# Designs tried in a protein design run: peptides against a protein of PDB entry 3OAK. Part 105

Target 1, 145 residues: chain A of PDB entry 3OAK
Amino acid sequence: DDLEQYLDEKILRLKDEMNIAAQLDIDTLNKRIETGDTSLIAMQKVKLLPKVVSVLSKANLADTILDNNLLQSVRIWLEPLPDGSLPSFEIQKSLFAALNDLPVKTEHLKESGLGRVVIFYTKSKRVEAQLARLAEKLIAEWTRP

## One batch from the design tools (peptide; made by RFdiffusion4, then SolubleMPNN)

Design b1_p26_3_s1 (from b1_p26_3, 9 letters changed)
Fold by OpenDDE base, seed 3:
Structure b1_p26_3_s1 (fold): chain B 145 residues (1-145), chain A 26 residues (1-26)
Amino acid sequence: as target 1 above (145 residues)
Amino acid sequence: SELEKLQEETEKVLAESEEEYKKLFE
């Protein structure tokens, strides 16, 4: 129906915006590596983060989020960057908080690749302890019979 | 270089994470 179509389009637009933001940040950091220009700062994801958090926090969008594989874009946002660094602490914190409130199922983890990335956050020594613990909690929940 | 070392470390953990994912979810 009209509402369903509207919500799908809304989420798909956000998905595209997220993917673009991620790619722009990747391009920025790759250029930084190539040129040595330390003034190049990746900021596109951070700029879009409030909108992402707003959408992810809305219960009425949960089904649309999961059905349209928005978690793939969440995964992309959480992936390590070209210089080996991690996304900003705020991005990590916000996205993990949002994931904790979503009814994520195994099928969503597989189609998005999110599972592998969250496991990364349980293993990396560069992740803040509080977020590592949250990542562990999520993995434990997602692997329950 | 330090950059290369950081990248290598990250790649290593990613590889380990992939293997663990296979065990847990596949």
Scores: peptide ipSAE 0.709, ipTM 0.955, DockQ to the pose 0.931
Fold by OpenDDE base, seed 1:
Formats: sequence, C-alpha cells, structure tokens
Structure b1_p26_3_s1 (fold): chain B 145 residues (1-145), chain A 26 residues (1-26)
Amino acid sequence: as target 1 above (145 residues)
Amino acid sequence: SELEKLQEETEKVLAESEEEYKKLFE
C-alpha cells in the first residue's frame, strides 16, 4: 500500500545517503594518506548520524529496516577505515545501541555482513570496553539456538 | 610506520573475526 511504499522508499533513500557518506569519508582519508594533508577530516558520517539514529530508533520502522537490508549500510559505517582507525566513538555507540533494540535475525546478519564486523568489535583492543561488552552481548544473543 | 602498524593490526583482527564468524554462523 501507499504507506508501505513510502516507508520502503524512505529507508532506501537513507541507505543510499549512508553509503555515500561512508564513501566520501573513505575518499577523504585515502587522500589524506596520499598527500599527508592533515587538514583533511572525514566528517560525512558524523554529520548524517543524527538522521540515522532517528530512523533506527523507530520501532515502527524495524521491519522496513531489516527487509531492505539497511544493516548493510550499518555494517559499512562500522568497518575500519583505510588508515586502520575506527569510526568515531559516537558512531559506534549510537549504532550498537540501535542494534541492541532491533529484532535482528541470522538471515539479516548474513545478508549484511554485520556478524563479522560485530565480532571484530569484541576482539579489537582499540574498542572501548563498554562497547566491546555490548558487542559480546549481541553476538551471544544472535548465536542462541 | 605507525600507519602500517595500525593497518596490520586491524587486518589481523579482521581475519580472526572472519574465522570466528564462520564457526558461529555457518
């Protein structure tokens, strides 16, 4: 129906925006590495974060989020950057909080690649302890029989 | 360099994460 179509389009637009933001940040950091210009700062994801959080926090959008594989874009946002660094703490914190409230199933983890990335956050010594613990919690929940 | 060290560390953990993912989800 009209509402369903509207919601799908809303999520797909956000997905596109997220992917663009991620790529722009990657491009910025690659250029920083190549040129040594330390004034180049990757800020596109951070700028879009409030909108992402707003959408992910809406219970009525959960099915639309999962059905349209928005988690793929969440995965992309959580991936390490070209210089080996991690996304900002705020991005990590916000996305993990959102994931904790979503009814994520194994099929969503596979189609998005999110499972591997969350495991990464349980292992990396550069991840804040509170987020590592939350990542562990998520993995435990997702691997239940 | 410090950059290379950080990249190598990240890649190592990613590889380990992939292996664990296979064990847990596949």
Scores: peptide ipSAE 0.706, ipTM 0.954, DockQ to the pose 0.939
Fold by OpenDDE base, seed 5:
Structure b1_p26_3_s1 (fold): chain B 145 residues (1-145), chain A 26 residues (1-26)
Amino acid sequence: as target 1 above (145 residues)
Amino acid sequence: SELEKLQEETEKVLAESEEEYKKLFE
């Protein structure tokens, strides 16, 4: 119906915006590596984060989020950056909090690649202890019978 | 270099994470 179509389009637009933001940050950091210009700062994801959190926190959007594979964009935002570093602590914290409230199923993890990335956060020495524990909690939850 | 070492470490952990994912979810 009209509402479902509207919600699909809304999520797909956000998905596109997230992907663009991630790519812009990647491009910025690659240029920083190439040129040595330390004044180049990746800020696009951080700027968009409030909007992302707002959408992910809405229970009425959960089905639309999952059906349109928005988790792929979440995965992209959580992936390590070109210099091997991780996205900002605030991005990690916000996204893990949002994931904790979503009814994520195995099929969503596979189609998004999110499962692998969250496991990464249980293993990486670059992750804050509290977030590593939250990542472990999510993995345990998602692997339950 | 320090950059290369960080990149290599990250890639190693990613690879290990992929293998663990396959065991847990597939």
Scores: peptide ipSAE 0.707, ipTM 0.954, DockQ to the pose 0.896
Fold by OpenDDE base, seed 2:
Structure b1_p26_3_s1 (fold): chain B 145 residues (1-145), chain A 26 residues (1-26)
Amino acid sequence: as target 1 above (145 residues)
Amino acid sequence: SELEKLQEETEKVLAESEEEYKKLFE
C-alpha cells in the first residue's frame, strides 16, 4: 500500500545516502594515502550518522530495514578503511547499539555480509573492549539454534 | 611502514574472520 511504498522508498534512499557517504570517505582516504595530504579528513559518514541512528532506532521500520537489506550499508560503514583503520568509535558504538535491538536473522546476515564484519570486531586488537564484548554478544545471539 | 603494518594486520584479521564466519553460519 501507500505507506509500505513510502517506507521502502525512505529506507532505499537512506541506503543510497549511506553508500555514497562511505564511498566518499574511502575516496578521501585513498587520496590522502596517494598524495600524503594529511589535511584530507573523511567526515561524510559521521555527518550522516545522526540520520542513520534515528532510522535504525525506530521499531516500526525494522521490517522495512531488514527487507531492503539496509544491513548491507551498515556492514559497509563498519568495514575497515583503506589505511587499515576502523570507523570512528561513535560510528561503531551507535551501529552496534542499533543492531542489538533489531530482530536480525541468519538470512539477513548472509545477504548483507554483516556476520563476517561483526566477527572481525570480536578479533581486532583495535576495537574498544566494550564494543568487542557487544560484538561477541551479537554473534552468540545470531548463532543460537 | 606503519601504514603497511596496519593494513597487513587488518587483512589478517579479516581473513580469520571469514573462516570463522563459514564455521558458524554455513
Scores: peptide ipSAE 0.707, ipTM 0.954, DockQ to the pose 0.935

Design b1_p26_3_s2 (from b1_p26_3, 7 letters changed)
Fold by OpenDDE base, seed 5:
Structure b1_p26_3_s2 (fold): chain B 145 residues (1-145), chain A 26 residues (1-26)
Amino acid sequence: as target 1 above (145 residues)
Amino acid sequence: SELEERRRETERILKEAEEEYEKLFE
């Protein structure tokens, strides 16, 4: 199917872009730590966030998102940064909101590593209360019999 | 330092999260 192929390619491209953005930000932050140059700001994920949100919010892309393990890239974006901090509040909020509307199954959690990271957000005291509660909600839903 | 403390805390919580994940999903 032409549409299916188009959608797969679209998601896979986004997946690559997300992974690249994450790595570039990591590199920037590591360099910032090494050099002390406070002018180095990691902005790649933030720049790409609107596109990510746009894709994740489309119901017609849900299957394609899950089938292509885009959640792995979502997990990567949610992981702690080299300086021990967390991604921006906006990134967290946007991604958790998107996750709340996706029909995520156990298999997707395992293949993406997302489950572990979301649990992290239920435990870390650096997470805003509202997002911690949402993380808890997701874990509860994903662990239901 | 603040950086070291934050990193140690994060690593600790990540480990706890991993252990809990294994119990809940495997």
Scores: peptide ipSAE 0.728, ipTM 0.958, DockQ to the pose 0.925
Fold by OpenDDE base, seed 3:
Structure b1_p26_3_s2 (fold): chain B 145 residues (1-145), chain A 26 residues (1-26)
Amino acid sequence: as target 1 above (145 residues)
Amino acid sequence: SELEERRRETERILKEAEEEYEKLFE
């Protein structure tokens, strides 16, 4: 219906915005590595983060979020950066908090690739302890029979 | 370099994460 279409379009627009932000940050960091210009700072994801958090926190959007594979964009935002570093602590914290409240199923993990990335966060020594524990909690929940 | 080492470490852990994912979810 009209509402469903509206919500789909809303989520798909956000998905596109997230993907663009991620790519712009990747481009910035790649250029930083290439040129050695340390003044180049990737900030596109940080700028968009409040909007992402707002959408992910809305219970009435959960179905639309999952059906449109917005988790793919969440996965992209959590992936390591070209310089081998991780997204900012705030991005990690916000996204993991949002994931903790979503009714994520194994099918969503597979179609988004999010499962692999969250496992990465249980293993990397660069992840803060509190987030590593949360990642472990999520994996435990998602692997329940 | 430190950058190269960090990238290699990240790639190694990503590979390990992929293998573990396959065991847990597939």
Scores: peptide ipSAE 0.728, ipTM 0.958, DockQ to the pose 0.892
Fold by OpenDDE base, seed 1:
Structure b1_p26_3_s2 (fold): chain B 145 residues (1-145), chain A 26 residues (1-26)
Amino acid sequence: as target 1 above (145 residues)
Amino acid sequence: SELEERRRETERILKEAEEEYEKLFE
């Protein structure tokens, strides 16, 4: 099916873009740590965030998103950064909101590694209370029989 | 240093999250 193929390719391209953005930000932050150059700002994920949110919010893309393991890239975006800090609050908020509307199943959590990372957000004191509560909500939903 | 402490804390919590994940999902 032409439409199905188009949607698959769209999601796979987004995965690549997200992964590249994450790596570029990691590289920037590592260089910042090594050189002490505080002018180095990691902004690649922030630049791409609107596109990511737009895609994740489309109901007609839910199956394609899950089937192509886009959640792996979401997990990568949520992972702690080289300096031990977390991605921006806006990234966290946007992605958790999107996750809340997706029919995520256990198999998706395992293949993406997202489950472990979301649990991290229930535990870290560096997470805003509202997002920690949302993370807890998601874990509760995903652990239901 | 603050950086080292933050990284150690993050790594500790990640380990705890891993253990809890195994308990809840595996």
Scores: peptide ipSAE 0.727, ipTM 0.958, DockQ to the pose 0.887
Fold by OpenDDE base, seed 2:
Structure b1_p26_3_s2 (fold): chain B 145 residues (1-145), chain A 26 residues (1-26)
Amino acid sequence: as target 1 above (145 residues)
Amino acid sequence: SELEERRRETERILKEAEEEYEKLFE
């Protein structure tokens, strides 16, 4: 099906873009640590965030998103940064909101590694209370018998 | 340093999260 192929390619392109953005931010932060140049700011994920949110919010893309393991890139975006900090609050909030509306199953959590990272957000003291609660809600839903 | 402490804390919590994940999903 031409439409299905188009949607797959769309998601795979976004997946690649997300992974590149994450790596560029990591490189920037590592350089910042190495050089002490505080003018180096990781902005690639923030710049791409609107596009990510737009895609994740489309109900008609849910199957394509899950089938192509876009959640792996979501996981990467949520992972702690080289300096031990977390991605921006806005990134966290946006991604958790999107996850809350996706029909995520355990198989998706395993193949993406997202489950472990969301659990991290229930435990870290650096996470805002509202997002920690949402993370807990998601874990509860995903682990229901 | 604060940076080192933050990294160690993050790594510790990640390890705890992994252990909890294994219990819940495996």
Scores: peptide ipSAE 0.729, ipTM 0.958, DockQ to the pose 0.925

Design b1_p26_3_s3 (from b1_p26_3, 9 letters changed)
Fold by OpenDDE base, seed 1:
Structure b1_p26_3_s3 (fold): chain B 145 residues (1-145), chain A 26 residues (1-26)
Amino acid sequence: as target 1 above (145 residues)
Amino acid sequence: SELEKLQKETKEILEEAEEEYEKLFE
């Protein structure tokens, strides 16, 4: 219906915005590595984060989020950066909190690649202990028979 | 360099994560 179509379009637009923000940050950091210009700062994801959090926190959007594979964009946002670093702590914390409240199923993990990245967060020495524990909790819940 | 070390460490952990991920869906 009209509402469902509106919500689909809203999520797909956000998905596109998230992907663009991630790519711009990657480009910035690649240029920083290439040129040595430490004044180059990747800020696009941070700027968009409030909007992402707002959408992910709405229970009435859960089905639309999952059906449109927005988790693929969440996965992209959580991936390590070209310099080997991780996204900001705030991005990590916000996205993991949102994931904890979504009814994620195995099919969503497969189509988004999110499972691989969350496992990474259970293993990386660069992840805060609090978030590593949450990552472990999520993996355990998602793989429970 | 320190950059190369960080990149290498990240790559290795990603590879380990990939292997575990694949096993979860076998």
Scores: peptide ipSAE 0.657, ipTM 0.943, DockQ to the pose 0.859
Fold by OpenDDE base, seed 2:
Structure b1_p26_3_s3 (fold): chain B 145 residues (1-145), chain A 26 residues (1-26)
Amino acid sequence: as target 1 above (145 residues)
Amino acid sequence: SELEKLQKETKEILEEAEEEYEKLFE
């Protein structure tokens, strides 16, 4: 199926782009820590965020997103950074909103590691209350019988 | 340092999250 192949390739390309953006930001922050150069700002994820949100919000891509484990890249984007800080509020807000609308199943949580990270967001005092509550909601929904 | 404190706190919460994750999803 040509369409299915096209969609798979689209999602896989985005997955790669997301992973690269995350790594570049990690590298930037590590260099900042090592050199003390406070002018180094991690912005690669922020730059790519609109594209990520656009894709995650498309209902017709849900199956492709889940089947290709794009949630692994979402997990990576939500993970704490080398300096212990969290991704920007905007990234958190956008991704949690997107997750709330995806038909995520237990198998997707396991293969992506997303569950662990979302639980982290229910526990960290550095997370905005509104997002912590949403994280709690997601965990509750994902663990329902 | 403040950096070390943040890193330590984050690490500890990640560990707690891991434990809860294992219980909930496995």
Scores: peptide ipSAE 0.661, ipTM 0.944, DockQ to the pose 0.928
Fold by OpenDDE base, seed 4:
Structure b1_p26_3_s3 (fold): chain B 145 residues (1-145), chain A 26 residues (1-26)
Amino acid sequence: as target 1 above (145 residues)
Amino acid sequence: SELEKLQKETKEILEEAEEEYEKLFE
C-alpha cells in the first residue's frame, strides 16, 4: 500500500546515503594513506549516524529495515577501514545496540553479510570488551535453532 | 610499519571470521 511504499523508499534512500557515506570515508582514508596527510579525517558516517540511529531505533520500521536489506549497509559501516582501523566507537556502539533490538533472522544475515563482520568483532582485540561481548551475544542468538 | 601491522592483523582476523561464519551460518 501507499504507506508501505513510502517506508520502503525511505529505507532505500537511507541505504543509499549510508553506502555513499561509507565510500567517501574509504576514499578519504585511502588518500590519507597515499599522501600521509593526517589532516584528512573521515567524517561522513559520523555525520549521518544520528539519522541512521533514528531509523534503526523505530520498532515500526523493523520489517521495512529487514525486508530492504538495510543490514547490508550496517555491515558496510562496521567493516574495517583501509588503514586497518575500525569505525568509531560510537558507530560501533550505536549499530550493535540497534542490532540487539532488531528481530534479525538467519535469512537477513545471509543477504547482508552481517554475520561475518559481527564474528570479526568477537575476535578483534581492538574492539572494546563491552561490544565484543554484545557481538558474541548476537552470534549466539542468531545461531540458535 | 605500524600501518602494515594493523592492516595485516585485520586481514588475518577477517579471514578467521569468514571461516567461522561458514561453519556457523552456512
Scores: peptide ipSAE 0.662, ipTM 0.944, DockQ to the pose 0.946
Fold by OpenDDE base, seed 5:
Structure b1_p26_3_s3 (fold): chain B 145 residues (1-145), chain A 26 residues (1-26)
Amino acid sequence: as target 1 above (145 residues)
Amino acid sequence: SELEKLQKETKEILEEAEEEYEKLFE
């Protein structure tokens, strides 16, 4: 199926781009910690965010997103950073909104590790109340029979 | 240091989240 192959390749390319962006930001922050250079700012995820949101919001891509485990990259983007801080509020808000509209199943949570990270957002005092509540909502939905 | 405290707190909450995850999605 030509269309299926096209969509798979599209998602896999985005997955790679997301992983690269995350790693570059991690490298930047690790260097900041090592050198004390506060001018080092991690911005790669922020730059790529519009493209990520665009893809995640398309209903016709949902199956391809889930089948190719793009949620693993979403999980990576939501994970705490080397300095113990969290990704920007905008990244959190955008990704949680996207997750709220995806037909995520238990199998996808297990293969991506997303469930563990979302639970973290229900517990951390560094998370805005509105997003903590959304995280709780998602966990409740995903644990339904 | 402040950095170490933030890192420690984050690590502890991640560990708690891991435990809950194992129970909810086992």
Scores: peptide ipSAE 0.658, ipTM 0.943, DockQ to the pose 0.902

Design b1_p26_4_s1 (from b1_p26_4, 14 letters changed)
Fold by OpenDDE base, seed 5:
Structure b1_p26_4_s1 (fold): chain B 145 residues (1-145), chain A 26 residues (1-26)
Amino acid sequence: as target 1 above (145 residues)
Amino acid sequence: SLKEEQEETKRLLEEAEEEERELFYE
């Protein structure tokens, strides 16, 4: 219906914005590596984070979020950066908190690629202990029958 | 070094891919 269409469009717009922000940050960091210009700082995801958190926290959007594969963009935001570093601690913390409240199913993990990245967070020495534990919790929940 | 960190990240992602297959696809 009209409401469903409106919500779909809203989520798809956010998905696009998230993907653009991620790519801009990647481009910035790649240029920083290539030129050595340490004044280049990746800030696009940080700027958009409040909007992302606001949407992900709304229970009435859960079905729309999952049906439109917004988790693919969440996965992209969590991926390691060109210099081998991870997104900011605040981004990690916010997204893992949001994931913890979503009714994520195996089909959503498959279509988003989120499973691989969260498993990575259980393994990397660059991840804070509290977030590694949360990643482990999510994997345990998602592997339950 | 930068290269070492990038290689470590690549290795861990490959390991994560294998574990993902075992946990969610098999």
Scores: peptide ipSAE 0.716, ipTM 0.955, DockQ to the pose 0.850
Fold by OpenDDE base, seed 1:
Structure b1_p26_4_s1 (fold): chain B 145 residues (1-145), chain A 26 residues (1-26)
Amino acid sequence: as target 1 above (145 residues)
Amino acid sequence: SLKEEQEETKRLLEEAEEEERELFYE
């Protein structure tokens, strides 16, 4: 219906915005690597984070989020950066919290690539212990029938 | 070093891919 269409479009727009933000940050960091200009700061994801969190926290949007593969953009936001670093702690914390409340199924993990990234977070030495534990929890939940 | 961090990340992602297959596809 009209509401469903509206929500789909809203999520798809956010998905695009997230992807753009991620790419802009990647471009910034690549330029920082190339030029050595440490004043170049990747801030696009951080700027958009409140909007992302707001959407992901809405229970009534869960189906729309999952059906439109917004988790692909979540995965992209969680991926390691060109310099080998991870996205900001706040981004990690916020997204993992959101994931913890979503009814994620294996099909969503497959279509988004999120499974690999979350497993990565159980392995990386750069991940804070609390988030590593949460990543492990999520993997355990997602692997259960 | 930067290169070492990048190599470590690459390695861990590859390991994660292997584990992903074991956990979700096998």
Scores: peptide ipSAE 0.719, ipTM 0.955, DockQ to the pose 0.798
Fold by OpenDDE base, seed 3:
Structure b1_p26_4_s1 (fold): chain B 145 residues (1-145), chain A 26 residues (1-26)
Amino acid sequence: as target 1 above (145 residues)
Amino acid sequence: SLKEEQEETKRLLEEAEEEERELFYE
């Protein structure tokens, strides 16, 4: 119906915005690496983060979020950057918190690629202990019968 | 170093991908 369509479009627009932000940050960092211009700062994801958190925190949007594979964009945002670093701590913390409250199923993990990335966060020494523990918790929950 | 971080990241992603297959696909 009209409401469902509106919500779908809202999520899909956010998904697109997230993907664009991620790519812009990647481009910025790649250029930074290539040119050595340290004035190039990747900030597109950070700028969009409040909107992302707002959407992900709404229980009434959970189905729309999962059905439209917004988790793919969440995965993209969590992926390591060109220089091997991770997204900002705030991005990590916010997204993992949001994931913890979503009714994520294995099918969503497969279609988004999120499983691999969260597992990565259980393994990387660059991840803060608190977030590594949360990543482990999520994996444990997602692998439960 | 940059190269070192990139190599470690690549390695860990490969390991994570393997574990993903074991946990969610197999």
Scores: peptide ipSAE 0.717, ipTM 0.955, DockQ to the pose 0.884
Fold by OpenDDE base, seed 4:
Structure b1_p26_4_s1 (fold): chain B 145 residues (1-145), chain A 26 residues (1-26)
Amino acid sequence: as target 1 above (145 residues)
Amino acid sequence: SLKEEQEETKRLLEEAEEEERELFYE
């Protein structure tokens, strides 16, 4: 199926781009910690966010997203940073909104590690209340039969 | 401090991992 292959390749490319962006930001922040150079700003994820949101919002891509474990990259983007901080509020908000519309199943949580991270967001005092509530909602949905 | 923030995050992740086991694997 040509369309299926096209969609798979599209998602896999995005997955790779997301992983690269995350690593670059991690490297930037680690260097910032090491050198004390506060001018070092991690911006790679923010730059790529619009593309990520665009893809995640497409209903016709849901199966492709889940089948190719794009949620692993979503998990990576949501993970705490080297300095213990969280990704920007905009990243959090966008990704949680997208997750809320995806038919995530237990198998996807296992493959991606997303469950642990979302639970973390229900616990962290650094998370905005609205997103903490959404995280709780997701956990509740995912734990239902 | 930076160290305290890192330790807090680590602790919460460990707690989250435990809760994950309880919610999704037990």
Scores: peptide ipSAE 0.717, ipTM 0.955, DockQ to the pose 0.863; fails the geometry check

Design b1_p26_4_s2 (from b1_p26_4, 15 letters changed)
Fold by OpenDDE base, seed 2:
Structure b1_p26_4_s2 (fold): chain B 145 residues (1-145), chain A 26 residues (1-26)
Amino acid sequence: as target 1 above (145 residues)
Amino acid sequence: ELEKEREETKRLLEEAEEEYRKLFLE
């Protein structure tokens, strides 16, 4: 199916873009730590966030998103940063909102590692209360028989 | 302070990993 192939390629391109953005931000923060140059600011994920949110919000892309393990890139974006900080509140809020509307199954959690990271968000005291509650909600939903 | 946060993050990730295994991998 030509449309299915097109959608797969679209999601895989986004997945690659997300991974690149994450790595560039990591590189920036590592450089900041090494040099002490506080003018170095990680902005690549923030720049790409609107596109990510747009794709994740499309119901017709849900199967393609899950089948191509885009959640692995979502996991990467949610992971703690080299400086010990978490991604921006906006990134957290947007991604958790998107996750709340996706028909995520246990197989997707296992292949992406997303389950571990979301559990982390239920535990970290640096996470805003509203997002911690949402993380708890997601874990509860994902572990229900 | 930065080191403290990194240590806490490491600890919490380890705890999260253990809970993750119990909930999703067993």
Scores: peptide ipSAE 0.685, ipTM 0.947, DockQ to the pose 0.888
Fold by OpenDDE base, seed 1:
Structure b1_p26_4_s2 (fold): chain B 145 residues (1-145), chain A 26 residues (1-26)
Amino acid sequence: as target 1 above (145 residues)
Amino acid sequence: ELEKEREETKRLLEEAEEEYRKLFLE
């Protein structure tokens, strides 16, 4: 099916773009730590965020998103950074909102590693209370029989 | 301070891993 193939390719391209953005930000922050150059700012994920949110919000893409393990890239975007910090509040807020609207199943959590990271967000004091509560909500939903 | 944050993150990730196993893998 032409449409199905198109959607798969679209999601896979986004997945690659997200992974590249994450790595570039990691590289930037590692260099910042190494050199002490505080002018180095990791902006690649923030730059790509609107596109990510747009895709994740499309109901007609839900199956394609889940089947192609885009949640792996979402997990990567949510992971702590080399300087010990977390991704920006806006990234966290946007991604958790998107996750809340996706029909995520246990198999998707396992293949993406997202379950572990979301649990982390229930535990870290660096997470805003509203997002910690949302993380807890998601874990509760995903652990239901 | 940076090292402290990294160590905290490491500990919390380990705890999250353990909870993840209990909730989703067992």
Scores: peptide ipSAE 0.683, ipTM 0.946, DockQ to the pose 0.834
Fold by OpenDDE base, seed 5:
Structure b1_p26_4_s2 (fold): chain B 145 residues (1-145), chain A 26 residues (1-26)
Amino acid sequence: as target 1 above (145 residues)
Amino acid sequence: ELEKEREETKRLLEEAEEEYRKLFLE
């Protein structure tokens, strides 16, 4: 199917872009730590966030998103950074909102590692209460029989 | 302070990993 192929390619391109953005930000922050150059700002994920949100919010892309393990890239974006900090609040908020609307199944959690990271967000004191509660909600839903 | 945050994060990730295994892999 031409449409299915188009959608797969679209998601796979986004997945690559997300992974690259994450790595570039990690590299920037590591260099910032090593050099002390405070002018180094990690902005790649923030720049790409609107596109990510746009894709994740489309119901017609849900199956393609899940089938291509885009959640692995979502997991990567949610992971703590080299400087010990968490991704920006906006990134957290946007991604958790998107996760709340996706028909995520256990198999997707396993292949992406997303379950581990979301559990982390239920535990960290640095996470805003509203997002911690949402993380707890998601874990509860995903672990239901 | 930064080191403390890193240590806390590492600890919590390890705990999260253990809980993840119990909830999803067992």
Scores: peptide ipSAE 0.683, ipTM 0.947, DockQ to the pose 0.902
Fold by OpenDDE base, seed 4:
Structure b1_p26_4_s2 (fold): chain B 145 residues (1-145), chain A 26 residues (1-26)
Amino acid sequence: as target 1 above (145 residues)
Amino acid sequence: ELEKEREETKRLLEEAEEEYRKLFLE
């Protein structure tokens, strides 16, 4: 099916872009730590966020998103940064909102490692209360029989 | 301060890993 193939390729391209953005930001922050140059600012994920949100918000892409393990890239974007900080509040908020609307199954959590990271967000003192609650909600939903 | 935050993050990730195993893998 041409459409199905097109959608798969679209998601896989986004997945690659997300991974690259994450790595570039990590590299930037590592260099910042190493050199002490506070002018170095990681902005690649922020730049790509609108595109990510656009894709994740489309119900007709849910199956393609899950089948291609885009959640792995979502997990990567949510992981703590080299300086011990968390990704921006906007990134967190957007991704958690998107996750809340996806029909995520246990198999998707296992292949992406997303479950572990979301649990982390239920525990961190640096996470906004509203997002911590949402993280808890997601874990509860994902662990229900 | 930075080191303290990194240590805390590491600890919480380890705890999260343990809880993850219990909830999703067992």
Scores: peptide ipSAE 0.683, ipTM 0.947, DockQ to the pose 0.891

